Peptides against a protein of PDB entry 3B8E. Designs and how they scored, part 134

Target 1, 230 residues: chain A of PDB entry 3B8E
Amino acid sequence: PFLIFIIANIPLPLGTVTILCIDLGTDMVPAISLAYEQAESDIMKRQPRNPKTDKLVNEQLISMAYGQIGMIQALGGFFTYFVILAENGFLPIHLLGLRVNWDDRWINDVEDSYGQQWTYEQRKIVEFTCHTPFFVTIVVVQWADLVICKTRRNSVFQQGMKNKILIFGLFEETALAAFLSYCPGMGVALRMYPLKPTWWFCAFPYSLLIFVYDEVRKLIIRRRPGGWVE

## One batch from the design tools (peptide; made by RFdiffusion4, then SolubleMPNN)

Design b2_p20_6_s1 (from b2_p20_6, 16 letters changed)
Fold by OpenDDE base, seed 1:
Structure b2_p20_6_s1 (fold): chain B 230 residues (1-230), chain A 20 residues (1-20)
Amino acid sequence: as target 1 above (230 residues)
Amino acid sequence: ALEALKRKIEELRRLLEEVL
């Protein structure tokens, strides 16, 4: 997200505080919970056939899978961001290169895609209105991510939801998302303005996409053990 | 209590903005 912000010079889609809430609030408890996840019996019982090659391939595949999941998460966040800005009159093409003028407090006549002039204050309100939905989008996508991280090979339906700490992590991040979205004063404190409940659903297609992606991946691994997808 | 929390969060935010 931040790389696209720099490269495309778009208005900031995800604030620093929001990033910290993701890293420290939503990712920490799940990460701890995953450390206590019972290792999938299939992962721990099979010694790699060749410890040198299979480890390297496996690390590369894990890295690629996490990279792909991260890209899907980012796409989900940006989709929400662009939809919100488009609803406020800023089409995606118009946002390219707009950051300089957007962040300039002395420019109070930044035009949207329809010629409406926006004051600095109005622009910052709409920017901060994007931060919360982006965060919530990440949380909703992380539901799928955390669920898929429980197993490397087995379907979620086979593994079940046995880790109570992971389940607690899912509730915690959801509760945090709700708190940040609806608690009075979060707009001032965290620059996270209240979120319309409808925006929670914007992430669901991407959450489903990650889930389907991982289930397909795991299905391929189960059908072709030792393949390049493992 | 909410204002105190808000102030603490803002302070944390400022500190983080200084570090980041």
Scores: peptide ipSAE 0.015, ipTM 0.317, DockQ to the pose 0.045
Fold by OpenDDE base, seed 2:
Structure b2_p20_6_s1 (fold): chain B 230 residues (1-230), chain A 20 residues (1-20)
Amino acid sequence: as target 1 above (230 residues)
Amino acid sequence: ALEALKRKIEELRRLLEEVL
């Protein structure tokens, strides 16, 4: 997100504090829950046919899968960001290069895509209105990630939701997202303005996409054991 | 008091942005 902010010179999609809340607050509990789930799954693993090559290939494929999921998460966040700004009159193309004028406190006549002038205060309200939905989008997408990571080969429908730590992680992320979105003072403290409940649904297509992607991946692995998709 | 708090938060944010 920050790299795209710099390269495209767009208004800040996700604040530094929000990034820290994701990395330290939202991602850590899932990572811990996944570590426990992996330990359980690894006990059920058949011994690798070749411990050196199969481990390296599996680590590369897992790393690639997580990298792909991370890209989908980022795309989901940016989608939510662009939707909010578009609803406020700023089309994605108009945002390119706008950062310099957007962040200038002395420019109070920044025009949107429809010729409406925006004061600095109004622009910052819209910017901070994007931070919370971006964060919530990441959390909702992470629900799918946690569910996906429960099994390497089996469908979620086959394995079920047996891990209590995973369920706790899902609950904790949701509670944190609700706290950061609706607790009084978060707009001032974290530059996360209150979120309309409807924005929780903006992430659902991406969560579904990740879920479908992983179920398809797992289906391919089951049908073609030892394939490059493993 | 609220403005002072906002300024402190903004300062902390800037410091974090410089470190990260």
Scores: peptide ipSAE 0.012, ipTM 0.316, DockQ to the pose 0.034; fails the geometry check
Fold by OpenDDE base, seed 4:
Structure b2_p20_6_s1 (fold): chain B 230 residues (1-230), chain A 20 residues (1-20)
Amino acid sequence: as target 1 above (230 residues)
Amino acid sequence: ALEALKRKIEELRRLLEEVL
């Protein structure tokens, strides 16, 4: 998110506090939950053929898979961001290079895509309106990430959701997202304005995409053991 | 206590916004 913010010079899609809540609040419990995940049934049964080469290949492939998932996650967040701004009159193409004027408190006539002038205060309200949905989008996408990370080769349908800690992590993330989105004073304290319930669903296509992507990946791995997708 | 926490969070946020 921050890299695209710098490169594209768009208005800030995610606040610093929101980033901290993601990194510290939503990622920690899931990471712990995955550490307590039951060993995958196929991993336990297969000794590595070559511990050195298979470990390096596995680390690279894991890194690529997480990188790809992370890109899909970022796309989900940005999609939500662009939808909200578009609903408020700022089309994606108009946001390119707008940051300088957007963040200037002395410019009170920033035009949207339709020629409407926006005061600094109005712009900041819209920006802060994006923070909460972006956060919630990440949480919803992380549900899929956590579920798919449970297994490396087996389908979620084959391995099942046996880890109660993982389930707890999913509920904790959701509860945190709900708390930050709807608790009185969060708009003032965290600049996270209340979220319309409809925005929770904005990320669902991306969560589904991640899920389908990983299931297809795992299916390929199962059909072609030792393939480049492993 | 809650209001004090909110103020501290706001202060931290401001500091982070100044640095970032």
Scores: peptide ipSAE 0.019, ipTM 0.356, DockQ to the pose 0.036; fails the geometry check
Fold by OpenDDE base, seed 3:
Structure b2_p20_6_s1 (fold): chain B 230 residues (1-230), chain A 20 residues (1-20)
Amino acid sequence: as target 1 above (230 residues)
Amino acid sequence: ALEALKRKIEELRRLLEEVL
C-alpha cells in the first residue's frame, strides 16, 4: 500500500499505524497458530525422493502460492479503497498524481471527478475514512488465508478446524479489527475513522475468491501430484 | 526485518507522544 502511494502518487490508502497493527497485531498470532498445526497426514509420511531438489521445488511453489494470495489480499484492500473514494466523487483515474495537491493544506479547491471542490479538511476525512475499511478488508481476507494455509494438499473440509490456536487467531484478528474500528478516539489516535458495518462485507468476495482458488489448487494437486501448481 | 520493526515501533512511539 505505501509503495503504491509513493509510486502512483495517490492519497494514502493505509496509514503506517494501521500497517503496524496488521504486522504485529493480526499477522503474529495466526502465524504462531500455523506453527502448532498438526502436520498434514501426507507431508510428513512422504519421504523426499531427492532431499535437495524436492525441497527447493516445494519451497518455490509454496512461495509462489503465498505470493499469489498476498496479491489477492492487496487487490482486496485497494478495491475497498477505490470504492470508498469513488463513492465520494473520486474516480480511480483521477487519483493518479493527486497526492501532492491532496496533502497540501493550502490548497482548498482540489476538484473531484465531478468538479466538486474539496477543502483540505474534507479530503483528510475521506482519506482517514479509507484506512479502517482497508484494514478490515485485509483482516477478512486473512480469515480465508489462515484457514487455507492449514493444509497444502487436503481440503479444509477434510482436515477440519481442530487447531484451537488457529481459531483463537481468527478471533483475535476479528476482535482487534472491531476494537480499532469502533472504539471511541481511534479516529484521532490512529487516523482510523469508525467503520460503517456494511464495509465488513466488502471484503467477502475476495475472501471467498481466495478460498475457492486454494481449494481448486489443492484439488488439482491431489489429482496431478507433482504438477507445477503445487 | 528487526531493524524495520524497530523503526516502525519508534515511529509509533513518536506518533503516540505527539497525540498524548
Scores: peptide ipSAE 0.013, ipTM 0.325, DockQ to the pose 0.032

Design b2_p20_6_s2 (from b2_p20_6, 17 letters changed)
Fold by OpenDDE base, seed 3:
Structure b2_p20_6_s2 (fold): chain B 230 residues (1-230), chain A 20 residues (1-20)
Amino acid sequence: as target 1 above (230 residues)
Amino acid sequence: ARKELEELIRKLKELREKVL
């Protein structure tokens, strides 16, 4: 989010502190949970035919899948960001290059897409209103990501939710999201203003998209063993 | 092909870190 903020010169979609909360709070426990996940029974039963080549191919394909999932997570966050700004009169096209004027305290007449003038204080409230939903969107999308990443080939429905550490990670990131979204003072401390409960549900389509994407991927792998999607 | 794939994966990881 921060790089897109710099490159596209859009209003800041997600604060630096919030990014740190994602890295430390929402990504660390899941990463640990995946490290302790028992290798899928298929991986454990298959002796690598060639330990060097087969391991490398598998690591590459897994890394590509994680990269794709990460992009979908980001797209989900940005979608929420653009929706909130559009609801407040700023269409996505109008946001491009707006940062310079947006962040200037001396400009109190920044126009939205409809010609409404926004003071510095007003537009900063809108900006900070985007931070919390963006973060929550990432967390909700991560629910699907964490659940799907525990398996390579088997459906989540086949593998089940046996990893207690994974379950703990899901609760921890959800609790963190709730804390950051609703604890008094977070708007001042972290520039994350309180979120309407309805915005939690706006992320669900993206969570579902990741889930469906991975299930389809796994289905293809099961039908075409040794395919390029594996 | 492998080097290209590794580079692509690296770029995707970097992009993920940048976008988050």
Scores: peptide ipSAE 0.000, ipTM 0.233, DockQ to the pose 0.019; fails the geometry check
Fold by OpenDDE base, seed 1:
Structure b2_p20_6_s2 (fold): chain B 230 residues (1-230), chain A 20 residues (1-20)
Amino acid sequence: as target 1 above (230 residues)
Amino acid sequence: ARKELEELIRKLKELREKVL
């Protein structure tokens, strides 16, 4: 997300606080759960015949799958961002390169795609209104990841601790998302303005997309065991 | 301070509702 912000020079879709909340909240608990799963897998799996190659392949596959899921999550967040801005008169094409003028406090006549002029304060309100739904989109997409994890047949017992930690993490991130979205003061303190409940549903298509992606991935793995998609 | 913050939040919400 931050790379696209820099490269496309668009208004900031995800604030520093939301990034920190993702990194410390939503990503750390899954990472801990994966570390426990690896530890449990190291306990339960007989030493791989070639510990160096099999561990490296598994780590690469997990990293690649996580990276792909993370990209889909980011796309979901950006979709929500673009929808909100489009509803406010800023079409995606118009946002390209707009950051410089958007962030300039002295420019109070930034035009939207329809010729409406926006003050700096108005622009920042719209920007900060995008931060919350982006974060919420990530959280809702993480629910799909939980379902994906539950559908892995061979690791139900290995999934026990992981599922508890992951479920706890999802509960925590959802509670955090609700707190950040609706607690008085969060808009001022954290630049996360309250979200209309309808925007929670904007993430569901992407949760479905991840679910479909995982089912397709599983289907490919079943058809081509040992492929790069594992 | 809390009342001032609540008032500020209210103003920002009202402004948001006008913009969104």
Scores: peptide ipSAE 0.013, ipTM 0.362, DockQ to the pose 0.029; fails the geometry check
Fold by OpenDDE base, seed 4:
Structure b2_p20_6_s2 (fold): chain B 230 residues (1-230), chain A 20 residues (1-20)
Amino acid sequence: as target 1 above (230 residues)
Amino acid sequence: ARKELEELIRKLKELREKVL
């Protein structure tokens, strides 16, 4: 989110506090969950062929997985951000380079894509309205991500949801998202305005896409052992 | 303090609804 903010010079899609809540609140429990995840039955049956090469391969695979997952999460968040801003008259193309004028409190006539002028206060309201949905979108995408990360080769349908820590993590993230979204004072304290319940569903297509993609990937791996997707 | 906070949130919601 921050990189795109810098590169595109767009209005800030996610506040610093929300980023911290993601990093500290939502990523920690999943990481713990994965650490306590029981190895896949097929992994447990495989003795490491070479401890040095297998560690390197695992580190690369983990890095690639987290990288891909993180990219999809970011895409989901940005999708929600762009949808909200578009619904308020700011098309994605119009947001490019708008940050300077957006953050200037002395400019009260920033035009949207339709020629409507926005005061500083109005712009900040819509910006802060994006923070909560962006956060929630990441959490919802993380649900799918956590579920898919549980297995390397096996389908979630085959292995099942036996990890209690994973389930707990999913609930904790959801509870945190609900707390930050709806607790009195969060709009003032964290610049996270209350989220309309409909925005929880904005991320679902992405979560589904991730899930389908991963299941297809795993299916390919199972059908073609030793393929480039492995 | 709670009532004031609730009122502030209400005002923010109303403002958001006017803008959004």
Scores: peptide ipSAE 0.006, ipTM 0.302, DockQ to the pose 0.029
Fold by OpenDDE base, seed 2:
Structure b2_p20_6_s2 (fold): chain B 230 residues (1-230), chain A 20 residues (1-20)
Amino acid sequence: as target 1 above (230 residues)
Amino acid sequence: ARKELEELIRKLKELREKVL
């Protein structure tokens, strides 16, 4: 997310505190759950495979899976960001390169896509209004990812322990999202303004798309074992 | 991991100060 912010020079889609909450709070529990999932799979694969090569392959697979999930989450967050800004008069194309003027305190006449002028304070309110929905979108996308993980090929019993860690992670992320979104003072302290409940639902279409995509992917893998999609 | 986290937090704070 931050790389796109730098490259595209768009208004900051995700606050630094929100990034920290994602990296430390939301990403850590899924990462731990994936690490436990692999450790459990490795314990079951107690056939004497060369432990160095199998570890490297597993680490690469984790890294790729985590990287892909992270990219999907970022895309979901950016989708919500662009929707919010579009509803406030800033179309995605107009946001490209706007950062310099957006962040300039001396420019109080930044025009939106409809010619409305926005003061610095108004722009920052809209920017900070995006931080919370971006975070919530990531959490909602993570719900979809967890549902997808439950539908993976492993036995229901192994899924049970993994499910407890995943469910705990979901609960923690959701509780954190609710806390950051609705606790008084978070707007001032964390620059995360309160989220309207309707924005929780903005991510659901995207989560559904991810679910459909993963089911299609799984279907392709089942029909063509050993394909590049594995 | 803790050192990496502290470094990340530091970088993010520095970045926040530059951006905000």
Scores: peptide ipSAE 0.000, ipTM 0.254, DockQ to the pose 0.027

Design b2_p20_6_s3 (from b2_p20_6, 17 letters changed)
Fold by OpenDDE base, seed 5:
Structure b2_p20_6_s3 (fold): chain B 230 residues (1-230), chain A 20 residues (1-20)
Amino acid sequence: as target 1 above (230 residues)
Amino acid sequence: ALEELQEKIRELEKLREEVL
């Protein structure tokens, strides 16, 4: 997300504190869940794994899959960001290169796509309003990721929601998202203004996309054991 | 200091409601 911000020179879509909350709060439980799944799969697969080659391949494939999921998460966050800014008069094309004027506190007449002038304070409110839904989008997408992480090869529909750690992770992420989004003072302290609850649903298509992607991936793995997608 | 911060938060929230 930060790289796209630099390249496109758009207003900051995600604050530093939000990034830290994602990295420390939301990503930890998925990582633990994956570590447990790998450990369980390694315990169950008593087949003579060539421990050097098969572990490395599995680690690489897991890293690539999560890299792809991370990209979909970022796309979801950016989509929400662009929708909010568009609803406030800033079309995506207009945001390109706007950062310099956007961040300048001495410019109080930045025009939107419709010729409306925005003060520095107004712009920063809109920007900080975008930080929250970006974070929330990531959390909602991570719900799908957590559910997916429970099963490497089997469909979620086959194993169900039996992992207590997964349920705890979903609850923790949701509670953190609600706290950061709606707790009084978060706008000043974290530069995250409260989000309308309806915006939580903006991420659902991306969560579904990740879910479908992984189910298709798992289906391919089941049909072609030993394929490059493993 | 806490009261001042709370007042500033309320002001920003009002401004947010006007802008968004």
Scores: peptide ipSAE 0.012, ipTM 0.389, DockQ to the pose 0.029
Fold by OpenDDE base, seed 3:
Structure b2_p20_6_s3 (fold): chain B 230 residues (1-230), chain A 20 residues (1-20)
Amino acid sequence: as target 1 above (230 residues)
Amino acid sequence: ALEELQEKIRELEKLREEVL
C-alpha cells in the first residue's frame, strides 16, 4: 500500500504504523501457526526424488502462489479505498498525481472530480476515513488466506481446522482490527477513524474470491499432479 | 507498556508527516 502511494502519488491509503500493525499483529502469529501446521500427510510421506531440484521447484511454486494471493489482498484493500474516495467525489483517475496538492496544507481549494473544492482538513478526514476500512479489508481477506494456506493440495473441507494456533491467530487479528476500528482515540493516534460495521462485510467478496481461487487451484493440482500451478 | 507503545506510535506518525 505504501509503495503504491509513493509510485502513483495518490493520497495515502494506509498509515505506516498501521502497516506495522499488520506485520506484527496479523501476519506474525499466522506465520508461526503455519510453521507448526501438520504437513499434509501425502507430502510428508513423499520422499523427494531429487532433493535439490524438487526443493527449488517447490519453493518457486509456493512463492508464486503467495505472490498471487498477496496481490488479491492488495487489490481488495485498494478497491475499498477507491470506493470510499469515489463516494466522496474523487474518482480513481483524478487521484493519480494528486498527492502533492493533497498533502499541502496551504492549498485549501483542491477540486474533486465534480468541481467541489476541498480544504486541507476536509480531505484529510476523507483520507483517514479510508485507512480503517482498508485495514479491515486486509484482515478479512487474510481470514481466507490463512485458512487456505494450511494445505497445498487438499481442500480446506477435507483437512478442517485442526491447528489451534491458526485459530488463535484468526481471533487475534480480528480482535486487533476491532480494537483499531472502534477504540476511542484511534482516529487521533493512528489516523484511523471509526468504521461503520457494514464495511466489515464489504471485504467478504474478496475473501470468497480467494477461497474459490485456492479451491480451483487445489483441484487442478489434484487432477494434474506436478503441474506448474502447484 | 501500552502507553509507551502509543507514544512511540505518535512519534512515528509525526516523523512520517515530516518526511512525506
Scores: peptide ipSAE 0.005, ipTM 0.280, DockQ to the pose 0.033
Fold by OpenDDE base, seed 2:
Structure b2_p20_6_s3 (fold): chain B 230 residues (1-230), chain A 20 residues (1-20)
Amino acid sequence: as target 1 above (230 residues)
Amino acid sequence: ALEELQEKIRELEKLREEVL
């Protein structure tokens, strides 16, 4: 997110402190949960191969899965960010290169995509309003991703919710999201303004999309083992 | 200073309600 902010020169979608909360607080428990579930699934499916090779392969697979999840989370966050800004008159194309004027305190007439002028204060309110939904979107996407990552081949409906660590992780990240979104003072401390409950649902279409995509992918893998889709 | 900050926060909150 921060790299895209720099490269595209868009308004900051997510604050640095919030990023740290995601990386250290939200991502860690789910990542551990995923590592355990993958280890269990691999142990059950694979004959004991060469322990050194299997460990290396497993570590690589976990790393790839984590990297993929992080990328999907970022995409989900940006989706919500662009939705919020678009609803406020800033289309995605208009945001490109806007950062310089956006962050300038002396420019109080930044035009949106529809010619409406925005003061510095108004712009910053909209920006900070994006931070909380971005975070919440990551959490909601993580729900789907963690459920998806339980297995490479089996449907979520077949695997079930047996991993207690995963369930704990889902609860913890949801509780953290609620805390950061609704605890008094978070707007000042973290630049995360309170989130309307309706925004929790903004990520749901995206989560549903990735869920459906993965179920279709898994269905294809089951029907055509060894395909390029693996 | 704290009162001024609190007042500014209230103003921004009102503005937020108008914008969002």
Scores: peptide ipSAE 0.014, ipTM 0.436, DockQ to the pose 0.025
Fold by OpenDDE base, seed 1:
Structure b2_p20_6_s3 (fold): chain B 230 residues (1-230), chain A 20 residues (1-20)
Amino acid sequence: as target 1 above (230 residues)
Amino acid sequence: ALEELQEKIRELEKLREEVL
C-alpha cells in the first residue's frame, strides 16, 4: 500500500497510525497464528522425509499464499479509498500525481475532477476519512481468513487453538477499528476520522473474493498436488 | 458529500479547539 502511494503519487490512503495498527495488530495475529500452526504441525505431522527441503517448500508456499491474500486485502482497501475519493469528486485518474499539491498547505485551490476547489483542510479531512475505511476493510477481509483456516485443517485441536487465537485477534482488531472509527478525538489524535457504518459493507465483496480465491486455490491443490499454489 | 464533508470539518475544527 505504501509503495503504491509513493509510485503513483496519490494522496496517502493509509496513515502512519493505521500502518502501525496493521503492522502491530493485524499482521501480528496471523504471524502468531502461523507460528502456532507450524508448532502444531510439527507436533501432529510425522517429520517430513527431508526436514530441510519439505519444511522450506511448505514455508515458501504458505508465505506465497499469505502474500497473495495480503495483496488482495490491500486492493480492497484501495478500492474503498478510490470510492470515497470519487464520491467526493476525485476520480482515480485525477489522483495520479496529485500528492504534491495535495500535501501543500499553501495551495487551497486544488481542483477535483469537476472543477471544484478544495482547501488544504478539506483535502486532509477527505484523506483522513480514507484511513479508517482502509483499516476496516482489512479487518473485514480478515474475517474470511477465519473461514479459510477452519477449512484447511482437519484437526480439532489445531482448529481449536488457531481459531481461538484468530477469533481473539479478530475481536481485538474489530474492537480497535470501532474504537478508532467512532471514538471522539481520534481524528485529531490519530488522523482517523469517523466512518459511516455503511462503509463496513464495502469490504464484503473483497472478503468474498478472498473466500473464492481460497476455494479456487484448494481446488487447484486437489487437482495438482505439490503445485506452487499450496 | 460536500455538505457532509463541510459538517465534518466544522465538527473537527470544534474538536480541535477543545482538545488543542
Scores: peptide ipSAE 0.012, ipTM 0.407, DockQ to the pose 0.025

